# Designs tried in a protein design run: peptides against a protein of PDB entry 5A53. Part 52

Target 1, 230 residues: chain A of PDB entry 5A53
Amino acid sequence: LVENVKQALFIPGQSCNKNLHDIMVDLSALKKPDMKRFNRKNDIHPFEDMSPLEFFSEKNDCSLMVLMTSSKKRKNNMTFIRTFGYKIYDMIELMVADNFKLLSDFKKLTFTVGLKPMFTFQGAAFDTHPVYKQIKSLFLDFFRGESTDLQDVAGLQHVISMTIQGDFQDGEPLPNVLFRVYKLKSYKSDQGGKRLPRIELVEIGPRLDFKIGRIHTPSPDMVTEAHKKP

## One batch from the design tools (peptide)

Design b1_p24_2_s3 (made by RFdiffusion4, then SolubleMPNN; from b1_p24_2, 10 letters changed)
Fold by OpenDDE base, seed 5:
Structure b1_p24_2_s3 (fold): chain B 230 residues (1-230), chain A 24 residues (1-24)
Amino acid sequence: as target 1 above (230 residues)
Amino acid sequence: SLKLFEENAEAEKYYEENYISTKK
């Protein structure tokens, strides 16, 4: 089943700032061509009223949304939203730390738009802890391109690395998730007449350290419905 | 595209009219 590529909508909130705008532009570039962006600020509070997001999901035919907000309590906050049947499935706040890097901070490398990134996840909690399992699921779903078997090997240009920053125990604050993007660069090494393809990973950005905020989990009924529809 | 811009502007306008104006 060729799952239809999920479309993403990026929404500036009322408190969206220049840094969040720049982050939005750079992150959404990885989702091209399957993305839309609003140009105006929208006064949306998804943890108070989800109705505006459900409306935007339906009106724009987007099952993925990212709301950009910033406050003293939740600085550089990216709320990632998924919908199912244009109803809110889940939400998670990911706050970008001040040490972020934009694409402009890295060496400009050309890349083909629309190629599916490979993901790597570092940290056992991505497979065991509910919050990190949701993050893993979200990012895989968000950047899932057209699943064509032939494109996966021949077209691998990008690697997205997600790392949990350190160990934690129950009841401790959840460690940040380190988001890194690399381009695969093939070099022909002319060592000793055997051209062994050397593959190097070159960081291309953006570089984002995510602090985990509020979470909305799907109802058991929505989980059941989402798994029944191919 | 121009179409994408128009669709976004219409969706934003609808939200402003129906969700922001009605909360005053």
Scores: peptide ipSAE 0.034, ipTM 0.529, DockQ to the pose 0.019
Fold by OpenDDE base, seed 1:
Structure b1_p24_2_s3 (fold): chain B 230 residues (1-230), chain A 24 residues (1-24)
Amino acid sequence: as target 1 above (230 residues)
Amino acid sequence: SLKLFEENAEAEKYYEENYISTKK
């Protein structure tokens, strides 16, 4: 089964800075080998004109895009875009808080490229609230592609954890989403003469706290079409 | 900028050397 793994394109916007670039490098590394990066800044404003993104989706054969922009209002903004048939399906702005950590901030650990991460979602709103449902769907789509059940357990080396930062009520600002990446480390623990495999989670980065920004939701027609294509 | 490109190449190299293992 040729897994039709969705390709991601990382695009530095005109306002992309060093911090965003470093975040882009670290996050995109988790998507290797199914990732492309532009080396040049592109002046793209996806909530004003989506046409450049549709063009890039088609020309690069990428159904996933991440636009890196920064402004006073939207600092360290990662706009995640999905396309269907090279047309915009959905978009979400996720602004990285200043407390971010890069891979270089963690202990160096080797891992195999191309293994699918396990996801964990903490917070009931990931299943009930439309925005968090979109985030869950996006990140699963971004990193898992098509799930093949058997390879997931035998090749499990990474866990991506996404946590909603606290409880919220209707009408309150949406809490941040805490993005964490862990490597599974197996230890032979000799506890009481039984060698039980001990699995430890070691954070490897990047560490990103996402503030939720603007959202573009798909039309009902596009939802229906996207679910019809295998 | 050229600087961001160079920093990207260094960051990629750093990641590959320190975090990425290819299964031979």
Scores: peptide ipSAE 0.021, ipTM 0.489, DockQ to the pose 0.021; fails the geometry check
Fold by OpenDDE base, seed 2:
Structure b1_p24_2_s3 (fold): chain B 230 residues (1-230), chain A 24 residues (1-24)
Amino acid sequence: as target 1 above (230 residues)
Amino acid sequence: SLKLFEENAEAEKYYEENYISTKK
């Protein structure tokens, strides 16, 4: 089953700043060609009223949205939204820490647009904790391109690494998620006539540390319906 | 594409007209 590639819409909120714009540009570059961006600021408050996002989802045929907002309480906030049937499925606020790095902070490496990244998840909570499970699911959905057959291992150019920053106990603040992007670089090491392919991971950016904010979870009914569609 | 830009502009405009203007 060729799963249709989910389209993403990036939306500057009213409080979108330069840093968020730059982050948006860099993050959305990884989603090309399956990405749209608004240029204007939109006064959207998804945790107050979801209807504008549902409208944008439908009008743009985008099942993924990212709202860029910033406030004193929620600095550099990227609200990731998924829709199902153009209705809000889930939302999560991921606030980018000030230590972020842009693509411009790394050595410019050419990458082919449209290649599916490989994901790595570090932290047991990605499989057990509901919030981190949602994050894992979200990012897999977000960057999952076409169902690439095994032949696409040869086309693996990017690795997206997501790491939970440390251990935590129940009732403690959820650790940040460290988002890192690497390019697979194959070197032909000419060591003694044996061309052993050496693969190196080179960080290409962006580098984002996500602080987890507010979450909207899907209704049980929507979960059931979303899982029924192959 | 040009169409994508137009669609985004239309969607932005619609939101400005229907959601931003009604909250003033």
Scores: peptide ipSAE 0.034, ipTM 0.535, DockQ to the pose 0.019
Fold by OpenDDE base, seed 4:
Structure b1_p24_2_s3 (fold): chain B 230 residues (1-230), chain A 24 residues (1-24)
Amino acid sequence: as target 1 above (230 residues)
Amino acid sequence: SLKLFEENAEAEKYYEENYISTKK
């Protein structure tokens, strides 16, 4: 069974800075080997003209894209784009807060490339609120692809945790989404002559707090077509 | 516009050369 793993393209925008570049490198490392990165800045404004992204989607055979931009209004902005048939399906701006941590800020741990992470979602809004549903769907699509029924527990190395930062009411600004990555570490504990396996979660990075920005939702026609294809 | 990228064959080559693939 050829798992149709969605390919990702990381694009530095014209306003991409060193911090965004470093974040791009670290986040894209979790998507290996199913990732491409552009090495040059591209002048793309996806909420003004989506055509360049559709072009890149088709030419690179990528249904996932991340555009890295930064401005006074939208600092450290990662625009996540999904395409269907190389047309824009949805977009969301996720701005990385200044408290981010890179992989270099954590203890270097060896990992196998290409293993699917387990996801955990904390916050009821991931199942009820349209924006957080989109975020949940996006990140599941981005890192897991199609769910194989058999979670090969034997292959579980990484956990991606996504947490909504606090409660909110209707009309309030949407809380940030806290993105965390952990590695499962097995220890043999010699307690009482029986070696009980102890599993610990070790944070490996990156650590990203996402502020939600602009959103483009799919057309009803595209939703219908996307649900028809397995 | 899409036409600007499609009409410029040099731009297409430029964009194709400007990515690093991690696919083996």
Scores: peptide ipSAE 0.023, ipTM 0.567, DockQ to the pose 0.017

Design b1_p24_2_s4 (made by RFdiffusion4, then SolubleMPNN; from b1_p24_2, 11 letters changed)
Fold by OpenDDE base, seed 4:
Structure b1_p24_2_s4 (fold): chain B 230 residues (1-230), chain A 24 residues (1-24)
Amino acid sequence: as target 1 above (230 residues)
Amino acid sequence: SEELFKKNEEAEKYYEENYISTKK
């Protein structure tokens, strides 16, 4: 079963700024060709009214959405939304820290469109803690490309690394998630007359440190429905 | 692995042949 690649819609919110726009462009480039971007700002407050997002999900046939907003309380906020049957499944606010790097900050490596990256997750909480499990699930869904033999080869070239920044205890603020993108570069090193294949990870960007914000979790009924669809 | 190396070479060749500049 070729799982239909989930389409992403990037939405500038009313408070979207240049930095968020640039981040949106770079992050959405990793989702090409399976992404759409709105050029106009939209006054959407997903934690107050989800109806506009459900409308956009249906009208654009996008099960993934990213709303770009910024405020004093929620600076550089990327709200990641998933829909199921064009209804909100879950939402999570991921605020980009000021230390972000754009693709332009790295040596311009060539991207092919439609690559399926390999994911690495560092931190036990990605498998145990409900919030980090949601983040893991979200990013896997978001960057899961078509499964083609060519993409399997290409998937060996791109690595998305997600790391939980440090340990935490119950009741403590959730550590940031460090988002990193690497290209695998093969080198033929002639060491001692034997060509040893050397693989190096080259960071290609963007570099994003995500602070976790508000979360909307699916209803038990929606979880059951989402798991029933083949 | 030798297999990973070959797959990377094939992919690099595919990238060179199908180069879509993300600048466009």
Scores: peptide ipSAE 0.014, ipTM 0.387, DockQ to the pose 0.041
Fold by OpenDDE base, seed 2:
Structure b1_p24_2_s4 (fold): chain B 230 residues (1-230), chain A 24 residues (1-24)
Amino acid sequence: as target 1 above (230 residues)
Amino acid sequence: SEELFKKNEEAEKYYEENYISTKK
């Protein structure tokens, strides 16, 4: 069974600012065509009341949501939400550091919409630490894309790299996750009459350093239900 | 209202329990 591509809903919160809007636009572009955006700000506080998000999940048929909020405590905050059966499965706050780069900061490269990115994860904690496991799971789920014959024909178009920014010990603050997007550019190098395929990675943006905030983890029962193959 | 205070305290507690500090 090819699992249906999860649809994402991007929601500007009441405190959404221009920077967050621009980040939202650029990040959501990577989720096209499987993305919706609200044009209006919505007063949603997901860690206080999840019901509005469950409502939006159901009404928009989106199992992925991203809420854009900003405060002094949680500047440039992207709350990533997953639902299962239109109920909240998990949530994580990822605050974009001020050093972000937009797509406009990079050389515009053409890309085919709908191609699945390859992911790379740098840092052992992505496989061991529960929070980084959640982040890994979330981003893999978010950008899984459509498994189409186009992927076989077009090949790998882009790579999303996620790196844990440095080592940390138990009890230390969790390092940021560095989000980078690269396009694979194939060159035919003419080296002495032998055309050697050269692949270069070109950063295309956005460039986001995510500071980890609040998390909501699913109940064990929801984990079990979500992993039940239909 | 006491209910609003309780909801705020529960929310604050929820925030404290679920906030991952990244402050070095």
Scores: peptide ipSAE 0.006, ipTM 0.328, DockQ to the pose 0.016
Fold by OpenDDE base, seed 1:
Structure b1_p24_2_s4 (fold): chain B 230 residues (1-230), chain A 24 residues (1-24)
Amino acid sequence: as target 1 above (230 residues)
Amino acid sequence: SEELFKKNEEAEKYYEENYISTKK
């Protein structure tokens, strides 16, 4: 069963700024061709009223949404939303730190659109802590692409690395998640007359450090329904 | 803003130049 690739909708909120817009463009490009983007700002407050997001999910047939907002309390905030049956499944606020880098900050590299990236997760909490488990699940779900014959033939092209920034104890603020994107570059190294294939990871961007904000967790009933394969 | 639009066009152009869509 070729699972239908989940479509993503990127929504500028009313408080969307230039930096968030640039980040949105760069992040959404990693989701091509399975993305839509609104050109107009929409006044949406997902933690106050989720109904507009459910409406947009249904109207655009998108089970993934990213709302771009910025305030003094929640600067450069990307709210990641998943829906199931056009109803809100979960939400998480990920605020982009000011040290972000855009694709334009890196060396231009040609790459194939639509190839599924490999994910790497660094930090034990991705497997143990509920919030980091949700983040892991979200990003794996968000960038789940089709397996293409090109991916099988060309092999791995992209790696998305997600790292928890440091250790933390119970009751401490959750460390940031470092989002990095790499391209695998194959080199023929002539070392000592033997052409050894050398693979290097080249960062291509965007570079995003995510501060964790508010979270909406799915109801137990929705978890059960979402895990029921049709 | 017009500046946001121009940067989108530049970003889209950057993506078009750097992302080879292998259309099947």
Scores: peptide ipSAE 0.011, ipTM 0.421, DockQ to the pose 0.023; fails the geometry check
Fold by OpenDDE base, seed 5:
Structure b1_p24_2_s4 (fold): chain B 230 residues (1-230), chain A 24 residues (1-24)
Amino acid sequence: as target 1 above (230 residues)
Amino acid sequence: SEELFKKNEEAEKYYEENYISTKK
């Protein structure tokens, strides 16, 4: 069974601002065409009441959601939500640091919509620590595109790099996750009459440093049910 | 599909226009 590409819904919260909107636009561009956005602000507090998100998941047929909120305590907060059977599976708050860069801050490059990115993960904790394992799982799930014939012909178009910012010990605050997007450029370098294909990675944006916030983990029963579906 | 892409571009324009309009 080719798993149907998961649809993403971007939801502006009441406290959504211009910066979060711009970040939402740029991040969601990587999810096209499998993306929907609400045009109106919604008063949603997912860690207090999850029912509105389950309703939106079902009504929009979206198993991925991103809630955009900002406060003094949780500035530029992107709450990533996954559903299973339109019920909340997991949630994680990822707060964007003020040093973010938009696509407009980089040289515009031609991009083909619908090509699946390759991921790279830097940091052992992505395989060992439960929070970073959830982040890895989330982003791999979020940006899973259709394997189209175009992907086989065009090959790798872009790379998403996720890096844990430094080492940490138990009981210490979790380091930020550095999100970077690169386009693969092939150059024919003429070295000594042999045109060797040279591949270069060019950063295209957005550039986001994520501070980890609150987390909701799935119940053991939901994990078992989610793994039973092929 | 091209139709989904067009709908997303229209939704982006509509959101940009309405979000700018709501801040004035």
Scores: peptide ipSAE 0.017, ipTM 0.411, DockQ to the pose 0.021; fails the geometry check

## One batch from the design tools (peptide)

Design b1_p25_1 (made by RFdiffusion4)
Fold by OpenDDE base, seed 2:
Structure b1_p25_1 (fold): chain B 230 residues (1-230), chain A 25 residues (1-25)
Amino acid sequence: as target 1 above (230 residues)
Amino acid sequence: SFHKITENEFVPSFEEYYHEQVLKS
């Protein structure tokens, strides 16, 4: 089955600021052309009332949403929302640390719109810990695009690296997730008369360190419905 | 349907969902 590319909707909340807007623009650029952005701020509190998000999901045909909010407690907060049948499936708050870098902070490299990133995940918890499994799943789902055959390697332009910042034990606060984006640059090395293709990874941004916030998990019923074979 | 809002608790992988619903279909 050819999976339909999931469309993303980026929503400025009422507390959206310039930094969040800039982050939104840069992160959403990686999702082009499968991305919409609202230009107006919307008063949405997804952990209090999810109905506006379900409405927007349906009206925009977007199964992925990102709400941009900022408060003293939840600074630079990106709430990632997934829907199934335009109903909220899950949500996760990812707060961007102040050390973020925008695309403008890096050397501008030309990239082709619509090429899928390769993902790399660093940290065993991405495969074992529920929250990090959700994050892994979310980002794969967010950027996976159309299922492409083996030709994906030939079209490989970007690598998205996600790293768990350090080790943690049970009961400790969950470490941040370090989000990095690299472009593959192929060089012909003229070393020794044999042109060996050299591939270099060049960071292109954005650079985001995500602090994990609140999480909404799907109900067992929604999981079951979501797991029903069509 | 019980919606649990948790700080740092497990959410089922949508990839598992996606793989089961979309890729295995």
Scores: peptide ipSAE 0.008, ipTM 0.297, DockQ to the pose 0.049; fails the geometry check
Fold by OpenDDE base, seed 4:
Parts: sequence; C-alpha cells; structure tokens
Structure b1_p25_1 (fold): chain B 230 residues (1-230), chain A 25 residues (1-25)
Amino acid sequence: as target 1 above (230 residues)
Amino acid sequence: SFHKITENEFVPSFEEYYHEQVLKS
C-alpha cells in the first residue's frame, strides 16, 4: 500500500516575527515538495478556536499544519497540528530556544529533494511517556514521506536526530527535545585498493531546541478511526 | 477575514533551496 504522503501547511500567525519566518523556511525545506506556506499572517488561536485550522486543512488538502506565533510567554512557538478527515486530531506547542541555528549557519551541502530522512530518537521517554510518544509520532508522520520499498537504502541522504535533553521524574518540567539534521557524506577513501566507503554525518541544520508547551490529545474515538487502516 | 493567499509558489525543492542558498552566497 503506497500511503499517500501527508502534505504540510505552514501558517504565519499574527505575532510571527523574522526569526520564526526564517525557522519556518528552513524547517519547511525538509518537507519539500510536500508542503505549502502562507505568506500572510493569520490571527489564529488554536487552543481557543480550532475551526480556522480545520478549514485550512480541508481547503489545502493538508493533514499537517504548523502555526508560527511568538509572545512573551510563548516565544518562537511552533504549534504542530495533525488532522484526520480534516478534523483536529492532535496539537502540540514546541517553542524554539534562542540558541537556534539556520541553514545559513552551516556549510552549504547539496541534497536531493524528496528523499526520506532516517530518524533517530534518543531517550526512553519517546516510547513510554505520552507527550514524547506524541512528538515521536508527529515527526515520523511529518517527514516519513512515501513508503518506497527498494529506494530507501540507496537514497539515504539525511538523518533527523531527536534527543530528550536529560532525565526527568514525574511532576518535573519536561526536558527540551533537541532537533538535529545531518547529511550522510560518502568519501571514497583511495587507501590501498580497498574502496571502503567512509560515511560521515555532517550537520546541515536547522538546529532547534524545542521547549514543550500546551498539548491537545485526540479523543479515543478519533484514535480508533485514525488507526483503521483501509 | 482569513485571507488565504496560498502562494502556490513552488517552494523550490530542498535541493533547489540549498542550491540557491549555496550558489547565491
């Protein structure tokens, strides 16, 4: 079953600033060609009224959305939204820390568009804690692309790494998620007739540290419907 | 009024974006 690639829509909120715009451009570049961006600011408050996002999901045929907002309380906030049947499935606020790096901060490396990234997740909570399970599921859905059986290994160019920043106990603030992107660079080492391909991971950006904000979880009924694979 | 300007701007492929960013710098 070729699962149709989920399309993403990036939406500048009313409080979107230059830094968020630049982050949006760089992060959305990883989702090409399966993304759209709005150029105009939209006054959307998804935790107050979700109806505008459902409208945009339907009208753009996008099951993934990212709303870019910033305030004193929620600086550099990327609200990630998933829809099912154009209805809100889940939402999570991920605030980008001020130490972010853009693609322009790294050595320019060419990569082929549309190749699926490999994911790595560091931290046991990605499999056990509800919030980090949602983050893992979200990013896999966001970047997984078309399931191509044969080309996945030969076409591996990118690794997306997601790391939970430290340990935590119940009732403690949730640690940040460190988002990193690497390119696989193959070197032909001409040493001594054995062409051992040397593979190096080179960071290409963006570099984002996500602070976790507000979360909307799906209803049990929506979970059941979304897991009904045809 | 939600002004939906879908810029159907073909967001250049990540390759094109990287190429444009690489070649213009």
Scores: peptide ipSAE 0.017, ipTM 0.371, DockQ to the pose 0.030; fails the geometry check
Fold by OpenDDE base, seed 5:
Structure b1_p25_1 (fold): chain B 230 residues (1-230), chain A 25 residues (1-25)
Amino acid sequence: as target 1 above (230 residues)
Amino acid sequence: SFHKITENEFVPSFEEYYHEQVLKS
């Protein structure tokens, strides 16, 4: 079964700024060709009214959405939304810290569009804590391309690394998630007649540190329905 | 509240984006 690649819609909110726009472009480049963007700002407040997002999900046939907003309280906020049957499944605010790097801040490396990234997750909480489980699930859903059986290793071009920034206890603020993108470079080292392929990871950007904001979790009924679809 | 519905565009390639950013800067 070729699982239909989930399409992403990037939505500039009314408060979208230049930095968010640039971040959006760079992050969305990793989702090509399975991505759409609105060219104008939309006045959407997803934690007040989700109906516009459900409308956009249906009209654009996008089960993934990213709303770009910025305020004093929620600077450089990327609200990631997933829909199921064009209804809101979950939402999470991920605020980009000011130390971000764009693709232009790195050495230009050619990459092939449409190749699936390998994911790495660093931090036990990605498998135990509900919020980090949601983040892991979201990013896997977001960047999963077409399931091509044999090409996963041979077509491996880049790695997305997600790291929880430090340990935390219950009741403490959730640590940031460090988002990093690397390109795999194979070097033929001619050291001593054995061409051992040396694989190096080269950071290509963007570099994003995500502060976790508000979360909307799916209803138990929606979870059950989402898992029933073959 | 009348939510402004906007048109869809294809996000330019990284190369196109970079060229647009470098050429317009």
Scores: peptide ipSAE 0.016, ipTM 0.400, DockQ to the pose 0.024; fails the geometry check
Fold by OpenDDE base, seed 3:
Structure b1_p25_1 (fold): chain B 230 residues (1-230), chain A 25 residues (1-25)
Amino acid sequence: as target 1 above (230 residues)
Amino acid sequence: SFHKITENEFVPSFEEYYHEQVLKS
């Protein structure tokens, strides 16, 4: 199966700051080579007018976009956008908490380019709650592309872990999503003359805690159309 | 409305970034 790897476009908004820029660089690194980044700020307000994003989707042939903005109400806000046929499919605001860690905060590890990450999702709401289902779908779509059933264990280098920060009830604020990236490291342990392969997960960054903001859900018609195209 | 297209920069791969930011430091 030829996997259609979705291309991502990272867009600094007018209010993009240094921290968001650094986060953008680190997060976008995980999407290479299937990523573009704008070097200039663009005045885009996707919840007011989506037309600039649809334009950028078409002109850059990107079905994934991330808009970086920051305000007093929405600090370190990464708006994740998906398009279908260069039209907005869905959007979600994910605000990065101030406790973030950059790749520079971790030990440098070598990586092979082009290896797909494995995902782990912790929290039942990823399978049951509409918002967390959208987040799960988004991140799988963003970093893994089309699911090939054959996890070539031999090609597994990265693990992306997404955890819902605690339980919640109806009417309560949605818990943050904890985003963590690990590298698989194989060790040969010599225990009693038997070399058992030991695999350890080493955190490599970035470390991001996402606060959930505004959401745009796809129309029923777009959902139907998106499922018809294999 | 004239939406200004800004120039896009190729962002290095995670491996390149990790190699550059983590291994070369």
Scores: peptide ipSAE 0.019, ipTM 0.386, DockQ to the pose 0.031; fails the geometry check

